# Peptides against a protein of PDB entry 3PBP, part 8

Target 1, 203 residues: chain A of PDB entry 3PBP
Amino acid sequence: LNEKDLNLILNKSLVMYESLDSTTDVIVKRNVIKQLQFVSKLHENWNSRFGKVDIQKEYRLAKVQGPFTINPFPGELYDYTATNIATILIDNGQNEIVCVSFDDGSLILLFKDLEMSMSWDVDNYVYNNSLVLIERVKLQREIKSLITLPEQLGKLYVISDNIIQQVNFMSWASTLSKCINESDLNPLAGLKFESKLEDIATI
Target 2, 203 residues: chain A of PDB entry 3PBP as posed
Amino acid sequence: LNEKDLNLILNKSLVMYESLDSTTDVIVKRNVIKQLQFVSKLHENWNSRFGKVDIQKEYRLAKVQGPFTINPFPGELYDYTATNIATILIDNGQNEIVCVSFDDGSLILLFKDLEMSMSWDVDNYVYNNSLVLIERVKLQREIKSLITLPEQLGKLYVISDNIIQQVNFMSWASTLSKSINESDLNPLAGLKFESKLEDIATI

## One batch from the design tools (peptide; made by RFdiffusion4, then SolubleMPNN)

Design b2_p19_8_s3
Fold by OpenDDE base, seed 4:
Structure b2_p19_8_s3 (fold): chain B 203 residues (1-203), chain A 19 residues (1-19)
Amino acid sequence: as target 1 above (203 residues)
Amino acid sequence: KKKLETKKQIGKFLVERFS
């Protein structure tokens, strides 16, 4: 996930939100609002760190056509603000996990069940964007940054004020990778989606 | 195509499991 992808997701969420009316199902409204809030908080922090992409709002909105989904939405994080985002490779191919941190010290691990398209061309449109919640890791720390190393598959380094911690999700990500690559979901049935947290160093 | 479909199925699986 990058700034461009995030912008596309945000735009899609905004369009969905704007489409809501009095006849819209309550559950749908709730989901759209939650998704919008989630993405907007991500975007807020992104813009503060990396600046704004020089794309006009109208142009950006016009490029998004399909639905956007975050399922399940991390309800407990609804009122918290996203602080960092990272993408972690889980194999030597292209399979990856998206990680988002929040100001409550939580980290969520997300699966991209759909590929997001990078598009800067007016003629290119994005149809669908989706992120699926896999795991929530409660660090109970102020997360300053998320670091990934390309040679460290399925590992995320979380930097707080006084400690660096490693989140290792290869316990399940290796299986997930295999399932993707082999097109076999059977190994997922009994899989425990629980990452390992380890203190690496004191700062 | 197959990989894409698999990802979609995984997504569905995960949603059902954690919802």
Scores: peptide ipSAE 0.610, ipTM 0.945, DockQ to the pose 0.540
Fold by OpenDDE base, seed 1:
Structure b2_p19_8_s3 (fold): chain B 203 residues (1-203), chain A 19 residues (1-19)
Amino acid sequence: as target 1 above (203 residues)
Amino acid sequence: KKKLETKKQIGKFLVERFS
């Protein structure tokens, strides 16, 4: 991702925002606003501190489609701004979890229940990218960056001012992966969606 | 196709569970 790409995403988000009027659905309005907030914050962070952010997968999502829908959206986060996004692989079959951070120090772990490719399919047309909330993790820290390692499934590294923390969600993601791959939802019943947080290093 | 349908069903399940 370079500055040009980020500007393109920002511009798209702005155009969508400007298209909002009194007749626009409330959910759509909220999603567009959140999208704009996220992209704006990402742009600011990129320019001010990081210079370069690898969000290629996330960029693809934003490039292909407009706003996203998170269901249910945590009401507590309505007034906060998204700061980072990451995609974490949970298996070798390309199943993934999306993580979004907020400026209150929260992480939300999200499931893509609809593939982007289906959004243009007339049989499965979706106006917004669909994301389903799985878990909210409250770190109570200013999150500077989200990092994933391709060789480490179901692990997210969160960088704050003084610490690197690992969020490990394989406790439930392994089951989720199996459910997807085997087309069986039964193992989800009673599954606890709670990630493990571990301090990795001080910085 | 089956995988896609499964994902959709999982989504519905999760929404219901956390609503």
Scores: peptide ipSAE 0.605, ipTM 0.945, DockQ to the pose 0.526
Fold by OpenDDE base, seed 2:
Structure b2_p19_8_s3 (fold): chain B 203 residues (1-203), chain A 19 residues (1-19)
Amino acid sequence: as target 1 above (203 residues)
Amino acid sequence: KKKLETKKQIGKFLVERFS
């Protein structure tokens, strides 16, 4: 697998993703989103030059058709279509946030509370790919792409037709990372999950 | 295993907070 092949897979996955609409079966929608998530993660890892990507592990997850669940799912987004997905590293380890954009201009920031690899490898049972909603950011614009920079932890760049914006969630993600790494949830008490939105450039 | 359990607990916490 090379960068060109990865880009091809990414493009195919994006096309499939873009074909989803409100009439799409929920199971199909979940499968496509899962595939896109996998490819996006691979792309990020490839670009970040973070060591050896365990392609085999991730590929196994991509091939396994299973339910994908976001909890809670914002009711306002029920009739809208997801447009982009990105994975953002929040530390130099393996902790990450998943972001999904919608055609209403919303971003949702999601936490993976279950390791997909563990769910699929251990029991051979169909487990839900679990994502937990942390924050919804309403941009009220057409989102064209989501970009991450490996050297910039907890930052997401949102590209629309006329502007590039940065979403910075390190205000809470640093604490979240610490909680995970230290196995201590106490710092989550009273934590505000509010990201900073900043205009970077007009285009 | 410990990290996995921690993530599960965090998930539960977040669901309860935002539901």
Scores: peptide ipSAE 0.602, ipTM 0.943, DockQ to the pose 0.565
Fold by OpenDDE base, seed 5:
Structure b2_p19_8_s3 (fold): chain B 203 residues (1-203), chain A 19 residues (1-19)
Amino acid sequence: as target 1 above (203 residues)
Amino acid sequence: KKKLETKKQIGKFLVERFS
């Protein structure tokens, strides 16, 4: 990420913030605000903590639109509600992982095994999307927002009330990407699907 | 086509592994 790219993301976040009005959903407002706070903090800490981070110009703020068919669906989550959704690129060839957060603090990482129709427009109906469960990450906190940085492959930033955490799943996603691109499933045998969690910043 | 088929196969593999 260079400063220019970060500024671009900041500007986009500001535009999104400015687009908020009285008709905007409360959850959307909160997510946009949290995103702005995150990007602002990244900007402030850019030179000191993160060094040169390449941020891609394109960001997607995903809304929970459904319907999703998650298989298998964790039985423990039947009583909980999905709160956020994000798509994380795992390579430059458009392979991606979907993450959904729940109000119990859980994150589920999902694989799109079929053609997925995702709309980031709340007004657009999303048809049935097939998703396969890869990993459940339990966070003991309320998840406010999910943020992705296009230039940071396989990384998801989770914003809570007092902390930003990074979920890094490139330990397995790099292999998954290879399997997709090479049409060879053999490397999946014995692969551990365990992501790394790291505290990035307090908020 | 090949990529789509591979994704389907991966999906089946993952479902079987985690079910």
Scores: peptide ipSAE 0.607, ipTM 0.946, DockQ to the pose 0.402

## One batch from the design tools (peptide; made by RFdiffusion4, then SolubleMPNN)

Design b2_p20_3_s2
Fold by OpenDDE base, seed 4:
Structure b2_p20_3_s2 (fold): chain B 203 residues (1-203), chain A 20 residues (1-20)
Amino acid sequence: as target 1 above (203 residues)
Amino acid sequence: MEKLKTKQEIGKFLIKKAKE
């Protein structure tokens, strides 16, 4: 997830939020609010790290491409603040997982089930309108930073106050990558989306 | 196009799994 992606998601979320009225279904309202809250927290983190991001309202794109949805939204994390975001490659062919950390010490691993065009000028481009929850990893630590190494597929390094931990999700990501690349979902049947957590070093 | 469709299907799969 990069700045453009985040801005797009935020814009879509804002548009959805603004579209809410008294006739809107309660479930829809709730979902939109949760989505907006999540994205807003991400944006807050982004601004803290990279400075103020000027978000231009892209109503046309949001409307044309449809709403953004987090499926499912991690309800337990609704009241917590996103602290870090990272993108982890799972193969050499551009498949990736998005990871977001929260101030409760949780990590969520997310799948981009839609592709996003980096171009904003063309209405007919395919944009990512959703992030799908794969796994929640509870570290129960204050997460200071997330580090990824491009040469290490499916590995995320989590830096806390006193320890660096590795989250390795290649146990399922390799299968996921294969499914994507081969256009075959059969290997997903029975697959456990459980990452391995290992202590790497004490700080 | 096939890859995109596959990703979408994976997404649907994951959503269903999360609801179980």
Scores: peptide ipSAE 0.636, ipTM 0.940, DockQ to the pose 0.523
Fold by OpenDDE base, seed 1:
Structure b2_p20_3_s2 (fold): chain B 203 residues (1-203), chain A 20 residues (1-20)
Amino acid sequence: as target 1 above (203 residues)
Amino acid sequence: MEKLKTKQEIGKFLIKKAKE
């Protein structure tokens, strides 16, 4: 996920929020609000680290686009702020996992279950408007940064103040990749979505 | 099955699992 992707998600979330009215189902309303909060926190963090992003142009374009969804969003994270985001390849194709860190030391691993090819700008930008929770990993550390290496599939490096840890989710991601590529969900039955955490180096 | 449809079905599966 890059800055442009984040902006697109934010814009979609805003559009969805603006669509709420007095007749909207309470559950739907709650979910939309929580999604907006989540994306807004991501955006705030991004702006804090990389400077202000002008989303006005993208927002205008997003008004004609569909809503954004996150399902389920962990209720425990409602009051926490997203700190980092990374995209990790799980195969040599285009299958990937999105990871978001929070200031409570949690990582959430997310699946993009919907990809939509739309032109948001002159360059024909592709966006995703749906994320599904796979796993929550609690590190109980302040996460400084997330690092991925293109040659290392299904691995995320988490940098804290004094340690670098590796999150390896190939135990389930390999199966997931296979399911996607072969259009067969049967191998998902009984699969444990539990990543391995390993200390790599002390800083 | 189209890759996109497969992803959608995986999403539904994961959501269901999270509710269990």
Scores: peptide ipSAE 0.636, ipTM 0.941, DockQ to the pose 0.517
Fold by OpenDDE base, seed 5:
Structure b2_p20_3_s2 (fold): chain B 203 residues (1-203), chain A 20 residues (1-20)
Amino acid sequence: as target 1 above (203 residues)
Amino acid sequence: MEKLKTKQEIGKFLIKKAKE
């Protein structure tokens, strides 16, 4: 098994897990959960054995090209190091959220308010991608990996030493997507940017 | 152009909110 194969198996396992419902046979459900736990352990062992995935590699996977700036950058994170990056789709129209993890166990969810690719025709060439802070989620654990599934909008899977957790931000991301697509900011008024954290499986 | 402008305005909104 190589890293790509392991990631593929992990993704398949997550998809299978999400497909479970009340009508699913108990044995099947148990097997899917066990498989997910097993693959998660393998993934942890892989990362420990071969080193942490380079942020640059994850950055490439997140389809964010070039340097970026975060505004505002949380002062509490100045002394911490970014460990992972992921891009999560929030609709089928290419709107996305960027997530960065830190070694303090924090996740920051970021909005791309200025895309470099669109600024090429503007006299003010901004070399840096602009990322705006939406939410900080404190997990208080070492984050090993961030996983996204293209078919699961507004969901981020966080793998730690002992648990897989799902961060679901569709509570606000659906509204954000609507605002972007309809060019109407009114629905943002009073919106709470609070994601839901759910434990998926223990490792 | 409209989408870009909207994103920029959303960014301004979020920055303002983060500073509150």
Scores: peptide ipSAE 0.620, ipTM 0.943, DockQ to the pose 0.374
Fold by OpenDDE base, seed 2:
Structure b2_p20_3_s2 (fold): chain B 203 residues (1-203), chain A 20 residues (1-20)
Amino acid sequence: as target 1 above (203 residues)
Amino acid sequence: MEKLKTKQEIGKFLIKKAKE
């Protein structure tokens, strides 16, 4: 996920929010609001680190593309601030996992179940998801940065004040990759989405 | 189209699992 993608997500979330009316289901409305807050916090963090981004252009484009959703929303993270974002390759193709860190020391691993370019169904925004929660990893540390290495599939390096840790999710990501590539969901049955955390070095 | 459909179905699966 890059700056452009983040802006697109934000803009789509805004479009979805603007589409809400008095007839909208209360649950849907709540979820959209939570999503918008989540993405906004992520965007604010991005801007603080990389400078302000003009989202107006992307917003105009998003009006044409339709809404964006995150399901399920990590409700426990509602009051926390996103600190970092990274994209991790899980195979040598195009399959990837999105990771977001929070100031409570949590990592969320997200699956792109719908490509942003295909998010055109405005009427079915409840199920028009671009990101799905796979796992929450609680590190209980202040996360300074996230690092990925393209040659290391399914691995994320987390840098905190005194330690570098590796999050390895190939235990489930290899199966996920296979399911995608083979168009077979059977291997997902019974799969545990639990990543391995390992200390790499003390700083 | 098949890959897209597969990803969507995976997403649905994950959502259901998260609610359990």
Scores: peptide ipSAE 0.636, ipTM 0.940, DockQ to the pose 0.539

Design b2_p20_3_s4
Fold by OpenDDE base, seed 3:
Structure b2_p20_3_s4 (fold): chain B 203 residues (1-203), chain A 20 residues (1-20)
Amino acid sequence: as target 1 above (203 residues)
Amino acid sequence: KSKLETKQQIGKFLIERAKA
């Protein structure tokens, strides 16, 4: 990680924390707090080595709220608990992928096939009852937080105890975006939904 | 087709893929 990347991650974590209120789900609140704690520690370590990084509030994130169903739900995950949720932009429009992490170290990438646009609150909370499984990524790590950067399409940052990893799914998400925008499913034929995992930094 | 209809079709496609 370079200074710029760390700053962006920290900024996003702070924004998420500041968005918490009395109506926030307990699990979401806990996860955001844990994320902030972790990123803050990273920032502290960085500052000690390289100097202070200025924090700017630049981005608001869309969040999935409320009960949702995942189809098909991986049977192996029935006994595990969801730990984090994130939405990742795949184009400059409104097309998104939803990611959910589990306490077994799995990530599932999900497609919102039904937009029930009940925007409950002003801050871009999306309530969707239907999510379709695209891919399962097994990290075999305790996932502490999920981070997205609005300027980085189709990229998810996964923070665990000792490493930050990037999941890049633009190999298939670019095609998916095109299919949605052009109302043509033909390009999906033969498409492999395999994301690239890369280690970004050791903590 | 509307964006909504397209998304629904994509959803169906993805579900069928998982059963395969």
Scores: peptide ipSAE 0.662, ipTM 0.946, DockQ to the pose 0.386
Fold by OpenDDE base, seed 4:
Structure b2_p20_3_s4 (fold): chain B 203 residues (1-203), chain A 20 residues (1-20)
Amino acid sequence: as target 1 above (203 residues)
Amino acid sequence: KSKLETKQQIGKFLIERAKA
């Protein structure tokens, strides 16, 4: 996820929120509100780090592309603020995992199960309008930064106040990549989606 | 299956896993 992706998601979430009325199902309302809350928190953090983001208000296109979905979202994190976001490649192709950190010290790993192409800021822009929870990693630290290295697949570096930690999810991401590339889900059966956390260095 | 279809199925799998 980058600035454009976040703006797109925010716009979609806003449009979806604005579509809510008294006849809307309670579950739908709840989900939309929670998703909007999530995205808004991401945006807040983005603005704080990189300055004010110009939110493109292309509501028409957002409506055409359908709703944004986050499933499932850990209920415990609804009241916390997203602090950082990163995208990590899991193979030499284009398969990737989205990581979001929260101010409770949690990191969620998300799968992009749907990508759409639309005109946003360029003629052809690819975006994800669906994120699926893979794993929650509880670091219990104030996460200052997320760092990815392009040459290190399936690895995320988490910087806190006094330590750099590596989250390595290749234990499951390699299988996931294989499943995607081979169009075979069988290897997912019984797969443990548990990342390895390792202390790398003290600060 | 297309890559897109596979990703969608993976998504469904992951969602169902969370419900179990």
Scores: peptide ipSAE 0.664, ipTM 0.946, DockQ to the pose 0.545
Fold by OpenDDE base, seed 1:
Structure b2_p20_3_s4 (fold): chain B 203 residues (1-203), chain A 20 residues (1-20)
Amino acid sequence: as target 1 above (203 residues)
Amino acid sequence: KSKLETKQQIGKFLIERAKA
C-alpha cells in the first residue's frame, strides 16, 4: 500500500457515494456506503501513522467512468476497518488478485471482473471499479503489513506482531489464470477456493 | 471470447457461487 493507491481508492469511493440518490438500489447504496466507510478509516489510520495525506487535488479532478463495488461484501466485516491493501500477480500475463485486510484479522481475496476505469488526476490514472469476493481468510491476528514479492506469484506475506505468515493461493489461482487466458470457465467447476496458510518466521 | 468477457463471466460465476 502506498499513498497514491490509497488516494485513488478513496476518491473512487467518495465520488460513488456522492452519486447516490433516492432511486439507487438499496443493495448498491449499502455496498457503496460500507466501502466508503472502510476506505475512509484506512485513510485515517494512514494519516495517524504516517502523516496526513492530501486528497483534495485528486478528488477535485476525479472523473467517474463506472460503478465501484465489492460483491458480495461479507456482512460480518461491515463494522470493521480495512487496514491494508495489496495486489498480487498470479501469472506473467498481468492477471492479479486484490487483497484487503481488516482489523478483525480477516483477509479478503478479490477478483477484478471488470476493466472499467476512473481518472483522478492530471496523469489520467486508471483503476478498476468492480471487485468480486473469492475467499475470506481469518488469521485471528492483528495484521500490521501486507507484502508481495514480484518473483513469487500467488503469494502474500502477512506481518503481525510476532510472526510472518505466507498466504499461498496458487492452488486455485493457477486454474483461474488458465481460465482467463484460455477463455474457458469449465475448470472452475468444483474448484475449491481455499488458500494455504503457512508460518514463515517468528519476529 | 475476449479476456474482458471471460473476466466478466468469472465474476458472475463467483457471485452465483456465493449465493448457493
Scores: peptide ipSAE 0.664, ipTM 0.946, DockQ to the pose 0.514
Fold by OpenDDE base, seed 5:
Structure b2_p20_3_s4 (fold): chain B 203 residues (1-203), chain A 20 residues (1-20)
Amino acid sequence: as target 1 above (203 residues)
Amino acid sequence: KSKLETKQQIGKFLIERAKA
């Protein structure tokens, strides 16, 4: 991680914190606060080593808004609770993957196969997002937060108690992006949806 | 095919893969 990356992570964490309101779920609030605390500590440690850095405030967060349905939902996860959600860009053309973490340490990578249509009637706006399971990644640790960097396509950072891990799914997401953009599904045949997990830093 | 139609087909593909 360089200073720029750390600042981006901090900014995202701050934006998430600022988005909290009275209607926000208690678990979500707690997780966002924990993430902010963690990133703030990292920033303090960084500043102590390298000097004070000004945080540039750019607020672009891709949020999954409204209720969503996951199909198929892994049966093993019925007894577990979702803890974090993140959206990861896979290209510069608005194609994205949704990731949800669970309290068993699982990550599910999800495809948005239906775009939410904006209802012109604000009062009858039903958020219905369809999400399709691509891959389940099992981690043997408690997931504290999910972090994405806008300039790093197809990469998700997972923060646990003592480690930051990177999930890289560009091995299949590049093909998926191409299929979407070219309206051709042929390259999906035989494609393995297996992400690469790598330890990035111990904390 | 529209981008929307393509995404729907991809979704169907992924669901069928999981059943397989």
Scores: peptide ipSAE 0.660, ipTM 0.947, DockQ to the pose 0.399

## One batch from the design tools (peptide; made by RFdiffusion4, then SolubleMPNN)

Design b2_p21_3_s4
Fold by OpenDDE base, seed 4:
Structure b2_p21_3_s4 (fold): chain B 203 residues (1-203), chain A 21 residues (1-21)
Amino acid sequence: as target 1 above (203 residues)
Amino acid sequence: MKEKLETKKKVGKFLVERALS
C-alpha cells in the first residue's frame, strides 16, 4: 500500500476537471467536480490506519488462543492472498472493525473480540489477535488500496484501478456499537450484517 | 472496562456461531 495510487487518482481527477469547458454538460461538470472534491479530500486525509499484510497460512489455522486467528476463515478465500488491511472506527468510543482485502477482490470485515477496549488498560491486555468474521464483500476487482477517513465512522473506501467505492457498514455497525457499549446483545438478533456498497468516483 | 471486554467476547461468540450456521 502506497500513496502512488492515490496520487494517480488525484491526477486523473485533475485532468478530468481541467477538461471541463463552457460546452460541458452541467451534469457532467457537477459529477467531475464532486469527484475531484472527494479525491482531494481523500488525499488530504491520508492516514496510517492501513497497510499491506500477508496473512500466513498459519494464521488461518490457528486456534483462538493463538497469537492470531480469523474465525471462521472463509473457505473460498483459503488459497487467496491478503493484500491490504485497514481499521475503521465505528463510534467515538474506539470500537472498530478490521477489514482485510484479498487478491480475488474480496473484503472481509472482522470484529476484534479479545483485544482490550482501551490501550491504557494495560492490566487487561492479553496477547491475542483474535478476529471474527462479520461479513464478506465481493468486489470482483483488484484492490489497490484501502482508505479510511478519521471523521467518517463506519466507512471504508476501496480504491481499484478504475473506481473508488465506499463500503458503508453503519447499517449494522451502529447496532453493534450500541450492543458493546450498553452490554446488551439483544439487538444483534435478526440483525443483517450487510454493508452498502456505493460507487464514489471513476478513475 | 471489564464488562465491555466480556461483552466483546460474547459478541465474538455470537458472530462465530452465526458464521458457522
Scores: peptide ipSAE 0.592, ipTM 0.942, DockQ to the pose 0.379
Fold by OpenDDE base, seed 5:
Structure b2_p21_3_s4 (fold): chain B 203 residues (1-203), chain A 21 residues (1-21)
Amino acid sequence: as target 1 above (203 residues)
Amino acid sequence: MKEKLETKKKVGKFLVERALS
């Protein structure tokens, strides 16, 4: 998905909105308005980062000698290609989750346990960025784009050919953020790292 | 910053162990 495609989606939503009249069912009217508002918001926040990027080569290099590693890497994804990457803020303290999509319809959520920027100020500087697997979400659809909204913490919007879905991981990310900020890992015990998937709009 | 870094390392270790269990 690119800016042109997003414009098309916006135009479709506008057409749907313009089709509303006084005889339109209240539920339908509400849904169309909500969809338009959402798509408009996505369009407003669109930038070059939301475009599809093939990162397969970079990923392969990173596994051996690149600037980052993923541990553990899901064996099931070994033969698939990474298609998109995004970073999602989970709090105002700049804790982040990295997400990578694959061409099998999988989305992996990753934790940066080694930050280069922080490591620079310590005796043990780390030049290798470590990414740790948190969750694999199987969407079973072609992922065109990953979109994040700065004002929406712990939310990722996944765009495919026919639908926009929201991945909400604040169910666990709020706890994770708290653990990091308070330097207490106790709340992680028994925590389920399962994100919520919701259909937001039909394309 | 150092404390936060150490915490992140521990979180990472926890997550790896969880993933491999």
Scores: peptide ipSAE 0.594, ipTM 0.944, DockQ to the pose 0.361
Fold by OpenDDE base, seed 2:
Order: sequence, then structure tokens, then C-alpha cells
Structure b2_p21_3_s4 (fold): chain B 203 residues (1-203), chain A 21 residues (1-21)
Amino acid sequence: as target 1 above (203 residues)
Amino acid sequence: MKEKLETKKKVGKFLVERALS
């Protein structure tokens, strides 16, 4: 996704909004208004990072040979190429989830169990960046862009050709955050790592 | 900070075990 594409989406949303009248169904009105508000917000938050995806770098990050190791790497994605990467904050304490998209339309949500910056506090300094698989979300569509909003914890917006979808993983991320911050893993037992998908806007 | 790092390691181990189960 680039600025031009975002402008196109915005324009389409505006056209839809302008088509609303007194005879329009209330649900339709609500959806169109929400869509416009969302797209407008995306437009306001647009920066260079959203449009600059270095596929080669992302591919390296997602593969074992790169600076990051994903454990375990999903076997189903072995032959596919990473297309986008995003980091999503799950709290105000710098806990985050890494998301990588693939050209098969999959998203993987990853946990950083080792941080280079914090490894100095341990006798064994780790130079390798470790990522652990949490969840695979299969969208089965071409993913153009991944967008995060700083004020929205645990939410990822996925832009494809025809739709903007929200991935909300706060159902489990809130517990994960608590476990990390309180140094108590007990709440992880029985936790379902299932994110919620919601259609936000039609492109 | 050390405690947080150790916790993250444990979380990682938990998640790996879950993924392999």
C-alpha cells in the first residue's frame, strides 16, 4: 500500500458516504460512517513506514537464515515468502507482538522471547533474535499492507485488495502482558490464542 | 529487568512446547 492507494480508498469511502440519504438503512449508514472514519484516521496516520516494505529484508527475518529465528517455523509456510512485518504493542510497558505476513495470505503472530537489549542483564548474552510462534491467521488473500495504530493496543489492520480487516488479539495478549509484567505464567495455562477478525472497510 | 527477561524466556518455552504438541 502506498499513499496513492490510501487516497483511492479514502475517495471511495467518501463516495459511499455521499450516497447516504434518508432512505438508507440504518445499519448501512452506520457501517459507511464507521468506514469513512476509519479510513480518515488511517490517512491521518499515514507515514513512510506503511509503504516501505523491503521484501528481501522481511524474507530474511522470517527465515531461519535471517537475523531472526522463528521457532517453530510453520512448515506450511516454508515455500512462501514474507511480504510485510509489523510490531504491535500490547501494553504500555513495551511488550509487543511481531506480525509477519506471507504471500499465501497468512499472518503469523510471534513473541519475542529473547531481547538483545535485555540480554545484558543475564550471564548469557544472546546475539540471535528469537521469535516464537503464537498463532497463524489464514486470510487467503493478497496482503498489501499491515497497519498499526499506537493508541490501539493489540490491534492490527490488514489491507488487501478489497477489504480492510482488523485482527484483534487482546483476548489473549492482555493475559500474556500480565504474565510478563507480573512474572507469573499460571494464567497461560488453558489460554486460547485465537484472535478475532473483523471487517472494517470495503475497498 | 532480569526477572522480566527470565519470564519472557519461560513464556517462549511454554509457547514452543504448545506449538509442538
Scores: peptide ipSAE 0.594, ipTM 0.944, DockQ to the pose 0.364
Fold by OpenDDE base, seed 3:
Structure b2_p21_3_s4 (fold): chain B 203 residues (1-203), chain A 21 residues (1-21)
Amino acid sequence: as target 1 above (203 residues)
Amino acid sequence: MKEKLETKKKVGKFLVERALS
């Protein structure tokens, strides 16, 4: 379904591109070309290395005792259903943020404070998928898909009915990454966990 | 690796406390 929607967007973008002629305003032409290039890139990266995970069943289970625990879970989202999940790299060291969308148009950005590791040097294996709430982003629109580009750190693309938006959280994720990599939490004090939302393309 | 794991745990704790404040 999501792939179909993306194909529709791609086709629409192609039609717009093909409609360009010598009389088309230069600005319009540039915008259409940029949009097509962007959508094409999204399409090419549709099957990201992180894969698409349908977490609907698992999420329902998680509300009870499932494999994922979100702490704290936003009370406002208690009655809503998760629709999409994505994992976004924030550095080259494989630190990542998990994003979950809900049918109310909300995104939650989550930190994995526990990771499953298999090491002979580790006495206690952590099998628990603990997720900690970082930020809630309210889009107030139906979210159809979440897309990430491997080469773009800390960026999430949200596809809705009529728009593609970018959520950029590198403003805080760069600091978070540094804290993890350097084992120093001091820079977290006073850090604002506010992502930037930008309209990328109209559909 | 172990240090990184411990750091992540601490980060998590920090974030939880922040979210609940």
Scores: peptide ipSAE 0.605, ipTM 0.945, DockQ to the pose 0.383

